# Peptides against a protein of PDB entry 3ZN8: the designs that were tried, part 7

Target 1, 125 residues: chain A of PDB entry 3ZN8
Amino acid sequence: LEEYDKIQKKMEDVMEGKGKLTLRDVYAQIIALRKMGPLSKVLQHIPGLGIMLPTPSEDQLKIGEEKIRRWLAALNSMTYKELENPNIIDKSRMRRIAEGSGLEVEEVRELLEWYNNMNRLLKMV

## One batch from the design tools (peptide; made by RFdiffusion4, then SolubleMPNN)

Design b1_p9_2_s4 (from b1_p9_2, 5 letters changed)
Fold by OpenDDE base, seed 4:
Structure b1_p9_2_s4 (fold): chain B 125 residues (1-125), chain A 9 residues (1-9)
Amino acid sequence: as target 1 above (125 residues)
Amino acid sequence: SALLQLLAS
């Protein structure tokens, strides 16, 4: 919970233009939240989620859990420098990460695109 | 929270 709170505060700082959310932060947040239990239990602790998203089915939860697992594999295959500065991840690095994690390059690209979109969103909100 | 919201979407 302490780590979760730190990450939340950092996210708030990013939203206020006081910092940058990195993939390291993303990784830490995923790990911290997963300590609360399975995805279904974690989702119940997210304020406002019920307003933003419909209640997921069991199958959707499984898909989400699998996606998180796969993205964690990708993140675990990144260097510290890449986690801190994802913008340095070029095609060569992306391929290495994919191969190291057992993922398709497209899945790694999807993660990076998601991160970029999230980072933009946080800066705009 | 925002992270998981986006993951779930």
Scores: peptide ipSAE 0.043, ipTM 0.660, DockQ to the pose 0.459
Fold by OpenDDE base, seed 5:
Structure b1_p9_2_s4 (fold): chain B 125 residues (1-125), chain A 9 residues (1-9)
Amino acid sequence: as target 1 above (125 residues)
Amino acid sequence: SALLQLLAS
């Protein structure tokens, strides 16, 4: 709970233009959420999500959990500099990360694209 | 993305 609150404060700072979202922040958030239990339980504790989206099926939850595990593998294969500034990740770095994590390059690209979209979204709010 | 929604909420 305390770790989650720290992450939320960081997110607020980013939204106020006091900083930027990094993959380190993303990593911390994922770990904090996982301490609450499986993704299914985490999603149940998020108010409003069920109002905007239908309750995920068990299969969707399993897919999501697997995706999180794969993204964690990618994040664990990144350097500190890459986590703090993902924009430095070029094709060579992306390939290294993919090889180190046992992922396809396309999966690493997907994570980075997700990050970019999230960062843009937070700056707009 | 479910994760995107989680972080944005």
Scores: peptide ipSAE 0.032, ipTM 0.655, DockQ to the pose 0.193
Fold by OpenDDE base, seed 3:
Structure b1_p9_2_s4 (fold): chain B 125 residues (1-125), chain A 9 residues (1-9)
Amino acid sequence: as target 1 above (125 residues)
Amino acid sequence: SALLQLLAS
């Protein structure tokens, strides 16, 4: 919960142009959410959100959880420098991360693309 | 919240 609040503040700072969202922030958020239980259950505790969002099927939840596990493996295979500055991750670094995490290079690329899209979105809000 | 929404999608 404390970590979640830190991440929320960080996101606000980024939206105001006072900071940069990093993969370290993403990692912290994922860990914080996992400690709280399944994401669907967490969202259900937010007033009004359970009514507005469709409930995912059990199969969709399993798929999502597996994807998060893979992303965590990738993040755990990154250096601190890479987590703080994902833009330095070139093809050689992606290959190393993929090998270290047991993932395909494309899966690592997908994570980085997701991060980039999220960072752009936060800056536009 | 934006991160959560993206993860849930």
Scores: peptide ipSAE 0.039, ipTM 0.639, DockQ to the pose 0.446
Fold by OpenDDE base, seed 2:
Structure b1_p9_2_s4 (fold): chain B 125 residues (1-125), chain A 9 residues (1-9)
Amino acid sequence: as target 1 above (125 residues)
Amino acid sequence: SALLQLLAS
């Protein structure tokens, strides 16, 4: 929980333009959240989520958990430099990461696209 | 967390 709070604070700093969200931050957050229990339990503890978002079905939760697992595999296959500076990840690096994680290149691309979108959104806040 | 929301989407 302490790690989660630290990461959350960092995210707030990023939203205020005081920092940069990296894939290392993403990784740390995912790990911290997983230590709290299954994704379903984590989501239940997010204030307002249950009100603003429909309660996911059990199947949706399973799909989400699998997606997280795959993304963790990708993240585990990245170098520290890539985690800190995801913008250096080119097609060659994506292919290496995909091969190392047992994923398709498209799945790695999806993770990076998600990160880029998140980072852009945080900068706009 | 916005992160979790996007992961669940």
Scores: peptide ipSAE 0.043, ipTM 0.645, DockQ to the pose 0.397

Design b1_p9_3_s1 (from b1_p9_3, 4 letters changed)
Fold by OpenDDE base, seed 1:
Structure b1_p9_3_s1 (fold): chain B 125 residues (1-125), chain A 9 residues (1-9)
Amino acid sequence: as target 1 above (125 residues)
Amino acid sequence: KRSALLQLL
């Protein structure tokens, strides 16, 4: 509960233009959600969200869990400076992160693009 | 609009 409230407040602050969403904030969110149980149970407790989101099949949940596991491997292979400032991740850093995580460079690029899109979305709301 | 989306996150 307390970790979730900190993440929510951080998202609120970023939406108000106070501070920046980092990959450390993303890591904390993923870990907090995993501790709360399957993402399906967390989403079912949000009023109205369980009605608007199609209930993912068990296979879609497994695919999503594998993708999250791969992204956690990439995040664990980043330096503290990269987690706080993902914009410093160049091609050399991206290749090192991929090699250190056992991922393709394209998968590390996908994580960074997702982060950039999320950070743009939160600033537009 | 901002307040309603903040209540959903």
Scores: peptide ipSAE 0.022, ipTM 0.583, DockQ to the pose 0.151
Fold by OpenDDE base, seed 5:
Structure b1_p9_3_s1 (fold): chain B 125 residues (1-125), chain A 9 residues (1-9)
Amino acid sequence: as target 1 above (125 residues)
Amino acid sequence: KRSALLQLL
């Protein structure tokens, strides 16, 4: 609960322009989600959302869990400066992160693209 | 717009 309240407050601060969403915030969110279990189980308990959200198949949950594990490996291979300022990650840093995490460069690029898109959306609202 | 997203979190 307390970790979720910190994440929520951070998202509010970013939406208000009082802060920046970082990959450290993303890491904290992923860890908090893994402690509570899949958000799909939490969303199924919300009246009206459980009817409108398809229950992910067991295979979709396994694919999602593997993707999260791979993203955690990438995040653990980043420097503190990269986690706080992901915009400094150039092609050389991205290759180093991929090599250090056992990922393809394309998977590290996908994580960064997802982060960039999320951070843009939070600023446009 | 901001208030509607805060109500969904």
Scores: peptide ipSAE 0.021, ipTM 0.583, DockQ to the pose 0.177
Fold by OpenDDE base, seed 2:
Structure b1_p9_3_s1 (fold): chain B 125 residues (1-125), chain A 9 residues (1-9)
Amino acid sequence: as target 1 above (125 residues)
Amino acid sequence: KRSALLQLL
């Protein structure tokens, strides 16, 4: 609960232009979500929301969990400076992160593109 | 709009 409230406050601060979302914030969020369990299971306990949201299949949940685990491996292979300032991640850093996490460079690129897209969206809201 | 994006992240 306390970790989740810190993440929500950080996201609010970023949407208000009071801060920057970092990959450290993303890491904290993934860890908090893994501790709470799949958000889909939490939403199923809310009356009326379980009828309006398509429940992901068990296979879709497994695919999503594997993707999150891979992104955590990439994040764990980043330096503190890279987590705080992802824009410094060049091709050499990206390759090192991929090698250190057992991922393809493309998977590390996808994580960084997702992060960049989230930062663009948060600035438009 | 802000509350819906916070629920998707």
Scores: peptide ipSAE 0.024, ipTM 0.613, DockQ to the pose 0.298
Fold by OpenDDE base, seed 4:
Structure b1_p9_3_s1 (fold): chain B 125 residues (1-125), chain A 9 residues (1-9)
Amino acid sequence: as target 1 above (125 residues)
Amino acid sequence: KRSALLQLL
C-alpha cells in the first residue's frame, strides 16, 4: 500500500509539472504491481476500465507477465544514470543492455519507446 | 481535462 501511494504521488507530481518520470519510477511501479498479484486483478480495481476492456484471456495474461519480466531484466541491466535519464541510451548502450539482459535489441527499443510515449502523454495533460 | 486523467492513474 505505501509503495503504491508513493508511485501515485510521483505520477501526480509529473502531471503537475513538478517532476520527471524516470525508468526508476517505472521499475518501482512494476515491482509494486507484481506484489498486488496478476495484472488482471489490478485492472479490475480501476473504475470504468473493466467495462471498456474485454477480460484478458489466460494466454494474454501470461504473455503480459512474460513481457513485464523481460522489461525488468532490461531495467536491471541499466546503469543508474540511464534509469534517471533514458535519453542518454544510444544504440551502443541499447545493445549492451540487450546483451546483459538476454533480450533482443528490439525489446529494449520497445521499452524505451513505451517510456517516451508515456512521458509525452504526461506532459500534454 | 487534467482531473479526469488523474483519476485514471
Scores: peptide ipSAE 0.022, ipTM 0.584, DockQ to the pose 0.162

Design b1_p9_3_s2 (from b1_p9_3, 4 letters changed)
Fold by OpenDDE base, seed 5:
Structure b1_p9_3_s2 (fold): chain B 125 residues (1-125), chain A 9 residues (1-9)
Amino acid sequence: as target 1 above (125 residues)
Amino acid sequence: RRRALLLLL
């Protein structure tokens, strides 16, 4: 609970133009959600999600769990400097992270693209 | 104030 409230407050601060969301914050959020159980249990606890999104199939939940596992492997292969400032991650760093995590370079790129899109969205709200 | 945008979506 306390770790989740810290992440929410940081997201509010970022929406107010105070600082930026980092991959360290993303990591902490994923770990906090994983403490609540599998993605299926987490999604059931989100009020209004079942009205806005069709109930995910069991196969979609398995794909989502696998994507989270892969993103955690990538995040665990990053340096503290990369987690705090993901914009320093160049092609050489992406390849090192991919090799260290057992992922394709494209999967590391997708995580960084998602992170960049998320930071843009939070600044528009 | 209930925009816990689950960054997972």
Scores: peptide ipSAE 0.041, ipTM 0.684, DockQ to the pose 0.432
Fold by OpenDDE base, seed 3:
Order: C-alpha cells, then sequence, then structure tokens
Structure b1_p9_3_s2 (fold): chain B 125 residues (1-125), chain A 9 residues (1-9)
C-alpha cells in the first residue's frame, strides 16, 4: 500500500511537469502489484476498471503475466544508470540486457517503447 | 486519482 501511494504521487508530480517517470518507478510498481497477487486479482481490486475495459479472458491474463515476468527479467538486467535514465540505452546496451535476461532484443525494445509512450502521455495530461 | 491507474497497464 505505502509503495503504491509513492508511485501514484510520482505520477502526479510528472503530470505537473515535476521530474520524469523512470524505469525504477516502473519496477517498483510491477513489484508492488505482484505482491497483491496475480494480475487477475489486481484488476479485481481496481474500482471502475471493469466498466471502462472489457474483462480480459483467462488467456489474455496469462499472456499479460508472462509479459510482466519477461519485463522484470529485463529490468533486473539493467544498471542503476539505465533504470534512472533509459534514454542512454543504445543498441549495445539493449543487446547486453537481452542476453542477460534471456530475451530477444525486440522484447527489450518493446519495453523501452512502452516506457517512452507512457512518459509522453503523462506529460500531455 | 482514478485515471492515473490506467496509464501503466
Amino acid sequence: as target 1 above (125 residues)
Amino acid sequence: RRRALLLLL
């Protein structure tokens, strides 16, 4: 609960133009959510989500859980400098992270693209 | 508060 409130405050600060979302913030969120149980249980605890999004199928939840596990492996293979400033992650760093995590380089790119899109959206609100 | 939760999934 306390770690979740810190992440929400960090998102509010970024929306106000105070700082940036980092991959460390993303890591902390994924860990906080996983402590609440499987993604299916986490989604059930979000009031009003089931009104705005179709209830994911059991197969979509399994795919989402596996994607989160793969992204955690990538995040665990990053340096502190990369987690705080993902923009320094070049092709050489992406390959090292992929090799260290047992992932394809494309999956590391997808995580970084998702992060860049989120950090852009938070600055537009 | 409730709209920020949807942006990270």
Scores: peptide ipSAE 0.039, ipTM 0.685, DockQ to the pose 0.385
Fold by OpenDDE base, seed 1:
Structure b1_p9_3_s2 (fold): chain B 125 residues (1-125), chain A 9 residues (1-9)
Amino acid sequence: as target 1 above (125 residues)
Amino acid sequence: RRRALLLLL
């Protein structure tokens, strides 16, 4: 609970233009959500989501859990400097992270693109 | 409070 409230406050601060979301913040959030249980249980804790989204199929939940597992493997293969400043991750660093995590370079690129899109979106809301 | 969770999923 306390770790989750710290992450929510960090996201609120970023939405207010106070600071930047890092991959360390993303990692901490994924871990906090996983402590609540499988993605299915996490989705059940979001009020109104079960009314707005069709209940994901069991196969869609498995795909989502596998994607989270892969992103955690990539994040665990990053240096502290890369987690705090993801913009330093060049093609050589992406290849090293992919090799260290057992992922394709494209999967590491997708995580970084998602992170960049998220930081843009949080500044518009 | 509810908006930050919806953005990460």
Scores: peptide ipSAE 0.042, ipTM 0.693, DockQ to the pose 0.410
Fold by OpenDDE base, seed 2:
Structure b1_p9_3_s2 (fold): chain B 125 residues (1-125), chain A 9 residues (1-9)
Amino acid sequence: as target 1 above (125 residues)
Amino acid sequence: RRRALLLLL
């Protein structure tokens, strides 16, 4: 609970223009959500999601869990400096992260693109 | 508060 509230407050601060969402924050949030259980249990705790989204199939939940697992592998292969400032991740760092995580470079690129899009979205709210 | 959980998914 306390770790989740810290991450939530940091996301609120970033929406207010106070600071930047980092990949360390993303990592901490994924870990906090995973402590609540599988993605299926996490989704059940989101009020209104079951009204807005059809109940995910078991296969969709498995795909989502696998995506989370891959992103955690990439994040675990990053240095502290890369987690705090993902903008330093060049093509050489991306390849090292991919090799260290057992992922394709494209999957690491997708995580970084998602992170960049997320930071843009949070600054527009 | 409810918007930040929806953004990570």
Scores: peptide ipSAE 0.045, ipTM 0.690, DockQ to the pose 0.440

Design b1_p9_3_s3 (from b1_p9_3, 5 letters changed)
Fold by OpenDDE base, seed 3:
Structure b1_p9_3_s3 (fold): chain B 125 residues (1-125), chain A 9 residues (1-9)
Amino acid sequence: as target 1 above (125 residues)
Amino acid sequence: RKSALLLLL
């Protein structure tokens, strides 16, 4: 709960133009949500999702949980400097992170693209 | 693709 409230406040600060969302913030949120259990239990704790979105199939939940596990492996293979400033992650750093996490370079690129899209979205609201 | 966007909202 306290770790989730800290990330929510950080998202509000970013929407107000006060700072930026980092991959450290993303990591802290994923860890906080995973303490609540598997992705199926996490989705049950988000008010209004069951009204706005069709309930994910069991296969979609398994795919989502596997994707989160892979992104955690990538985040655990990053340096503190990369987590705070993801824009420094070049092709050489992406390859090192992929090798250290047992992932494809494309999966590390997809995490960084998702992060960049999220941080752009939060600045437009 | 839509499920990872929801973890941060």
Scores: peptide ipSAE 0.046, ipTM 0.719, DockQ to the pose 0.144; fails the geometry check
Fold by OpenDDE base, seed 2:
Structure b1_p9_3_s3 (fold): chain B 125 residues (1-125), chain A 9 residues (1-9)
Amino acid sequence: as target 1 above (125 residues)
Amino acid sequence: RKSALLLLL
């Protein structure tokens, strides 16, 4: 609960133009959500999600859970400097992170693209 | 697209 509230407040601050969401914040959020249980339980705790989204199939939940696990492996393979400043992650760093996490470079690129898109979205709201 | 919504909720 307390870690989740800290991250929500940081997202609010970023929407107000105060500070920047980092991959460290993303990591802390994933860990906070994981403490609430598997992705299926987390989705059940989100008010209105069951009304706006069709109940994910068990296979869709498994795919989502596996994607979260892979992104955690990538985040665990990053340096503190990379987590705080993901914009320093070049092709050489992406390859090292992929090799260290057992992922394809494309999966590390997808995480970074998602992070960049998220920061753009939070600044436009 | 579905993994981006999970960190906004």
Scores: peptide ipSAE 0.047, ipTM 0.720, DockQ to the pose 0.192
Fold by OpenDDE base, seed 5:
Structure b1_p9_3_s3 (fold): chain B 125 residues (1-125), chain A 9 residues (1-9)
Amino acid sequence: as target 1 above (125 residues)
Amino acid sequence: RKSALLLLL
C-alpha cells in the first residue's frame, strides 16, 4: 500500500510537470504489484477493469506474467544511472542489458519504447 | 500492445 501510494503521487507530480517517471519508479511499481501476488490476483483487485476490458484468458495472463518476469530481468541488469536516466541507454548499453538478462535486444528496446511512450502520455494529460 | 496496463492502475 505505502509503496503504491508513493508511485501514484510520483505519477501525479510528473503529470503536473514537477518531475520525470524513471525506470526505478517502474521497477518499484512492478514489485509493489507483485507483493499482491501473480498478475491474475493483481487484476482481480482492480475495480471496473472487468467492465472496461474483457476478462483475460489464462493464456493471456501467462503471457503477461512472462512479460513482467522478462522486464524485471532487464531492470535488474540496469545500472542505477540507467534506471534514473533511461535516455542514456544507447545500443551498447541495450546489448549489455540484453546479454545480462538473457533477453533479445528487441525486448529491451520494447521496454524502453514503452517507457518513453508512457512518459510522453503522462506529460500530455 | 499488452504492456501499457501496469501504469494505468
Scores: peptide ipSAE 0.050, ipTM 0.718, DockQ to the pose 0.174
Fold by OpenDDE base, seed 1:
Structure b1_p9_3_s3 (fold): chain B 125 residues (1-125), chain A 9 residues (1-9)
Amino acid sequence: as target 1 above (125 residues)
Amino acid sequence: RKSALLLLL
């Protein structure tokens, strides 16, 4: 609960133009949500999600959990400087992160693209 | 697309 409230406040601060969302903030959020249980239990605690999204099948939940595990492997292979400032991740750093996490470079690129899109969205609200 | 919503909620 307390870790989740800190993350929500960080997102609100970013929406107000106070700072930026980092991959460290993303990592902390994924870990906090995983302490609440598997993705299925986390989704059940989000009011209105069942109105906005069709109920995920068990197979869709398994795919979602696997994607979260892969993103955590990539995040665990990043340096503290890369987590705080993902914009320093060039092609050489991206390849090192992929090799260190056992992922394809394309999967690391997808995480960084998602982060960039998220941080743009939060600044437009 | 589905993993982006988990971090906004």
Scores: peptide ipSAE 0.053, ipTM 0.723, DockQ to the pose 0.191

Design b1_p9_3_s4 (from b1_p9_3, 4 letters changed)
Fold by OpenDDE base, seed 5:
Structure b1_p9_3_s4 (fold): chain B 125 residues (1-125), chain A 9 residues (1-9)
Amino acid sequence: as target 1 above (125 residues)
Amino acid sequence: KLAELLKLL
């Protein structure tokens, strides 16, 4: 609860232009969610998700959980400077992160693209 | 997608 409230407040501060969402904030959020259990249990705790999104199949939940595991491996392979300022991650850093995490470079690119899209959306609200 | 999950949190 307390870690989740800190993350929510950080997201609010970012939406208000008082801060920047970092990959460290993303890491903390993923860890907080994982403390609630598997992705299936996390989804059960989100009010209105079943109204706004189709109930994911068991296979979609397994794919989502594997994707979270892979993104955590990428995040664990990043330096503190990269987590705090992901915009410094060039092609060379992205390859190193992929090699260190046992991921394809494309999967690291997808995480960074997702992060960039989230930061754009949070600045539009 | 994981992106949609993190938009609802």
Scores: peptide ipSAE 0.028, ipTM 0.639, DockQ to the pose 0.197
Fold by OpenDDE base, seed 2:
Structure b1_p9_3_s4 (fold): chain B 125 residues (1-125), chain A 9 residues (1-9)
Amino acid sequence: as target 1 above (125 residues)
Amino acid sequence: KLAELLKLL
């Protein structure tokens, strides 16, 4: 509960323009949500999601959990400076992160592109 | 899918 409330407050601060969403914030959020149980249980705690989205199949949940595990491997292979400021991640850093996580460079690129898109959307609200 | 889920969090 306390870790989740800290993450929600950080998201509110970013939406209000008082902060920046970092990959450290993303990591903390993923870890806090995973402590609540399988992705199926996490989805039940999101208000309105069960009304707007069809109930994911068991196979869709397994695919989602695998993608979360892969992104956590990439995040665990980042330096503190990279987690706090993902914009410093050049091609050399991206390759090192991929090699250290056992991922393709394209999967690390996908995570960074997702982060950039998310951080843009949160600044528009 | 995961990117869409994380858009709602």
Scores: peptide ipSAE 0.028, ipTM 0.642, DockQ to the pose 0.151
Fold by OpenDDE base, seed 3:
Formats: structure tokens, sequence, C-alpha cells
Structure b1_p9_3_s4 (fold): chain B 125 residues (1-125), chain A 9 residues (1-9)
């Protein structure tokens, strides 16, 4: 609960232009959500999600959980400087992160593209 | 997809 409230406040500060969302903030969010249990239990704790989205199939939940595990492996293979400033991650850094995490470079690219899209959306609200 | 769920947080 307290970790989740800190993440929400950080998102509000970023929306107000008082801060920047980092991959460290993303890591903290993923860890906080995973402490609630399997992705199926996490989704049950999000008010209104079951009204706005079709309930994911068991196979979609398993795919989602595997993707979270892979993204955590990538985040754990990043330096503190990369987590705080993801824009410094070039092709050489992406390859190092992929090799260190046992992932494809494309999976690391997908995480960074997702982060960039989220950080753009939060700045537009 | 997981990326769509994380857009709602």
Amino acid sequence: as target 1 above (125 residues)
Amino acid sequence: KLAELLKLL
C-alpha cells in the first residue's frame, strides 16, 4: 500500500511537470504489483478495469506474467545511470542489457519504447 | 496486452 501511494504521487508530480518518470519508478511499480500476487490477483485490485476491459484469458495472463519477468531481468541488468536516464541507452547498451538478462535485443527495445510512450502520455495530461 | 494494462495505471 505505502509503496503504491508513493508511485501514484510520483505520477501526479510528473503530470504537473514537477518530475520525470524513470525506469527506477517503473521497477518500483512492477515490484509493488508483484507483491500483491499473480497478475490475475493484481487485476482484481484495479477498480473499474473489469468494466473497461474484457477479462483476460488464463493464457493471456501467463503471457503477461512472463513478459513482466523478462522486463524485470532487463531492468536488473541496467546501471543506476540508465534507470534514472533511459535516454542514454544506445544500441551498444541495449545489446549489453540483452546479453546480461538472457533476452533478445528486440525485447529490451520493446521495454524502452513502452517507457517512452508512457512518459509522453503522462506529460500530455 | 500487458502494455495496454500498464497504460491505465
Scores: peptide ipSAE 0.028, ipTM 0.644, DockQ to the pose 0.148
Fold by OpenDDE base, seed 4:
Structure b1_p9_3_s4 (fold): chain B 125 residues (1-125), chain A 9 residues (1-9)
Amino acid sequence: as target 1 above (125 residues)
Amino acid sequence: KLAELLKLL
């Protein structure tokens, strides 16, 4: 609970322009959510999600859990400098992260693209 | 998707 509230406040501060969302913040959030249980339990704690999205199938939940696991492996293979400033991740760093995490380079690229899109969205609010 | 989850947090 306390760790989750700190992460929510960090996201609010970023939306207000008082900070920057980092991949360290993303990592902490994923860990906090996983402590609440399986993805199905996490989804039940998100207000309005059940109104905006159809209830995920069991197979969609498994795909989601696997995606979280793979992104955590990528994040665990990043340096502290990369987690704090993901913009330094070039093609060479991205390949090293993929190799160190047992992922395809495309999956590391997808994580970085997701982060970039999120950080753009938070700056427009 | 994980991306949609993190948009709502």
Scores: peptide ipSAE 0.029, ipTM 0.643, DockQ to the pose 0.200

Design b1_p9_4_s1 (from b1_p9_4, 5 letters changed)
Fold by OpenDDE base, seed 4:
Structure b1_p9_4_s1 (fold): chain B 125 residues (1-125), chain A 9 residues (1-9)
Amino acid sequence: as target 1 above (125 residues)
Amino acid sequence: RRAALLQLL
């Protein structure tokens, strides 16, 4: 619970223009979500919500969990400076992160593109 | 609207 409240407050601060979302914040969020289990499974236990939200298939949950595990490997292969300022990640850094995590360069690119899109959305709200 | 977007992240 306390880890979630810190992450929520950080996201609120970023939407208010007080600070920047970093890949360190993303890492903390992923770890916190994994400790509570998939929020989709928690929402399935709320009467009436399971009728309004398409429950991901078990296969879609497994694919999502594998993607998150791969993104954690990429994040663990980043330097502190890269986690705090992902915009410094050039093609050379991206290749090093991919090699160090056992991932394809494209999978590291997808994580960075997701982060960039998320950070754009949070600035528009 | 802000709280609902935070829950999607």
Scores: peptide ipSAE 0.024, ipTM 0.633, DockQ to the pose 0.255
Fold by OpenDDE base, seed 5:
Structure b1_p9_4_s1 (fold): chain B 125 residues (1-125), chain A 9 residues (1-9)
Amino acid sequence: as target 1 above (125 residues)
Amino acid sequence: RRAALLQLL
């Protein structure tokens, strides 16, 4: 509960222009979600959303869990400066992170693209 | 509106 409230407050502060979402915030969110279980189980308890959202198959949940595990490996291979300011991650840093995490450079790129898209969406709302 | 979108993310 307390970790989730801190994440929500941080997202509100970002939407108000009082800060930016960082990869440290993303890391905290991933850890909080893993403690609460799959978001699909939480969304199933929301009246009306459980009827509109397809229940992820067990295979889709396993694919999502593996993706989260890979993203955590990438995040653990980043420097504190990269976690606080992901925009400094160039091609050389991206390759180092991929090598250090045992990931393809494309998977590290996908995490950074997802982060950039999320941070843009939060500023438009 | 913002609180409902934060619950969807």
Scores: peptide ipSAE 0.025, ipTM 0.639, DockQ to the pose 0.237
Fold by OpenDDE base, seed 3:
Structure b1_p9_4_s1 (fold): chain B 125 residues (1-125), chain A 9 residues (1-9)
Amino acid sequence: as target 1 above (125 residues)
Amino acid sequence: RRAALLQLL
């Protein structure tokens, strides 16, 4: 609960322009969600959202869980400077992170693109 | 509305 409230406050501060979302914030969010159980169970506890969102199939949940596990391996292979300032991650850093995590460079790129898209979206709301 | 959108992000 306390970890989740810290993440929500950080997202509010970013929307107000008082902060920046980092990959450290993303890491904390992933760990908090994994402690709460499958995201499908969290969404089912929100009145009205369980009726509007198609429940992911068991296979889609397994694919999503494996994707999150791979992204955690990438995040664990990043330096503290890269986690706080992801825009310093060039092609050489992406390759090092991929090799250190046992991932393809494309999977590391996809995580960074997702982060960039999320950080743009939070600034527009 | 903002708090429910924040929970989806």
Scores: peptide ipSAE 0.024, ipTM 0.632, DockQ to the pose 0.251
Fold by OpenDDE base, seed 2:
Structure b1_p9_4_s1 (fold): chain B 125 residues (1-125), chain A 9 residues (1-9)
Amino acid sequence: as target 1 above (125 residues)
Amino acid sequence: RRAALLQLL
């Protein structure tokens, strides 16, 4: 609960232009979601949302959990400077992170693209 | 509106 409230406040501060979302904030969010269980299960307990959201198949949940585990491995292979300032991650850094995490460079690129898209969305709302 | 979008992200 307290970790989730900190993440929400950080996202609100970023939406208000009072802060920047970092990959450290993403890491904290992933850890909080893993402690609370799949957000899809929380959304299923909201009256009216469980009818509007397709229940993910057990296979889709497993694929999502594996992807999150891979992204955590990438985040754990980043330096503090990279986590705070993801924009410094060049092709050389991205390759080092991939090699250190046992991932393809494309999987590290996908994480960075997701982060960039999320940070753009938060600034538009 | 912002708080409801934060719950979807």
Scores: peptide ipSAE 0.025, ipTM 0.648, DockQ to the pose 0.252

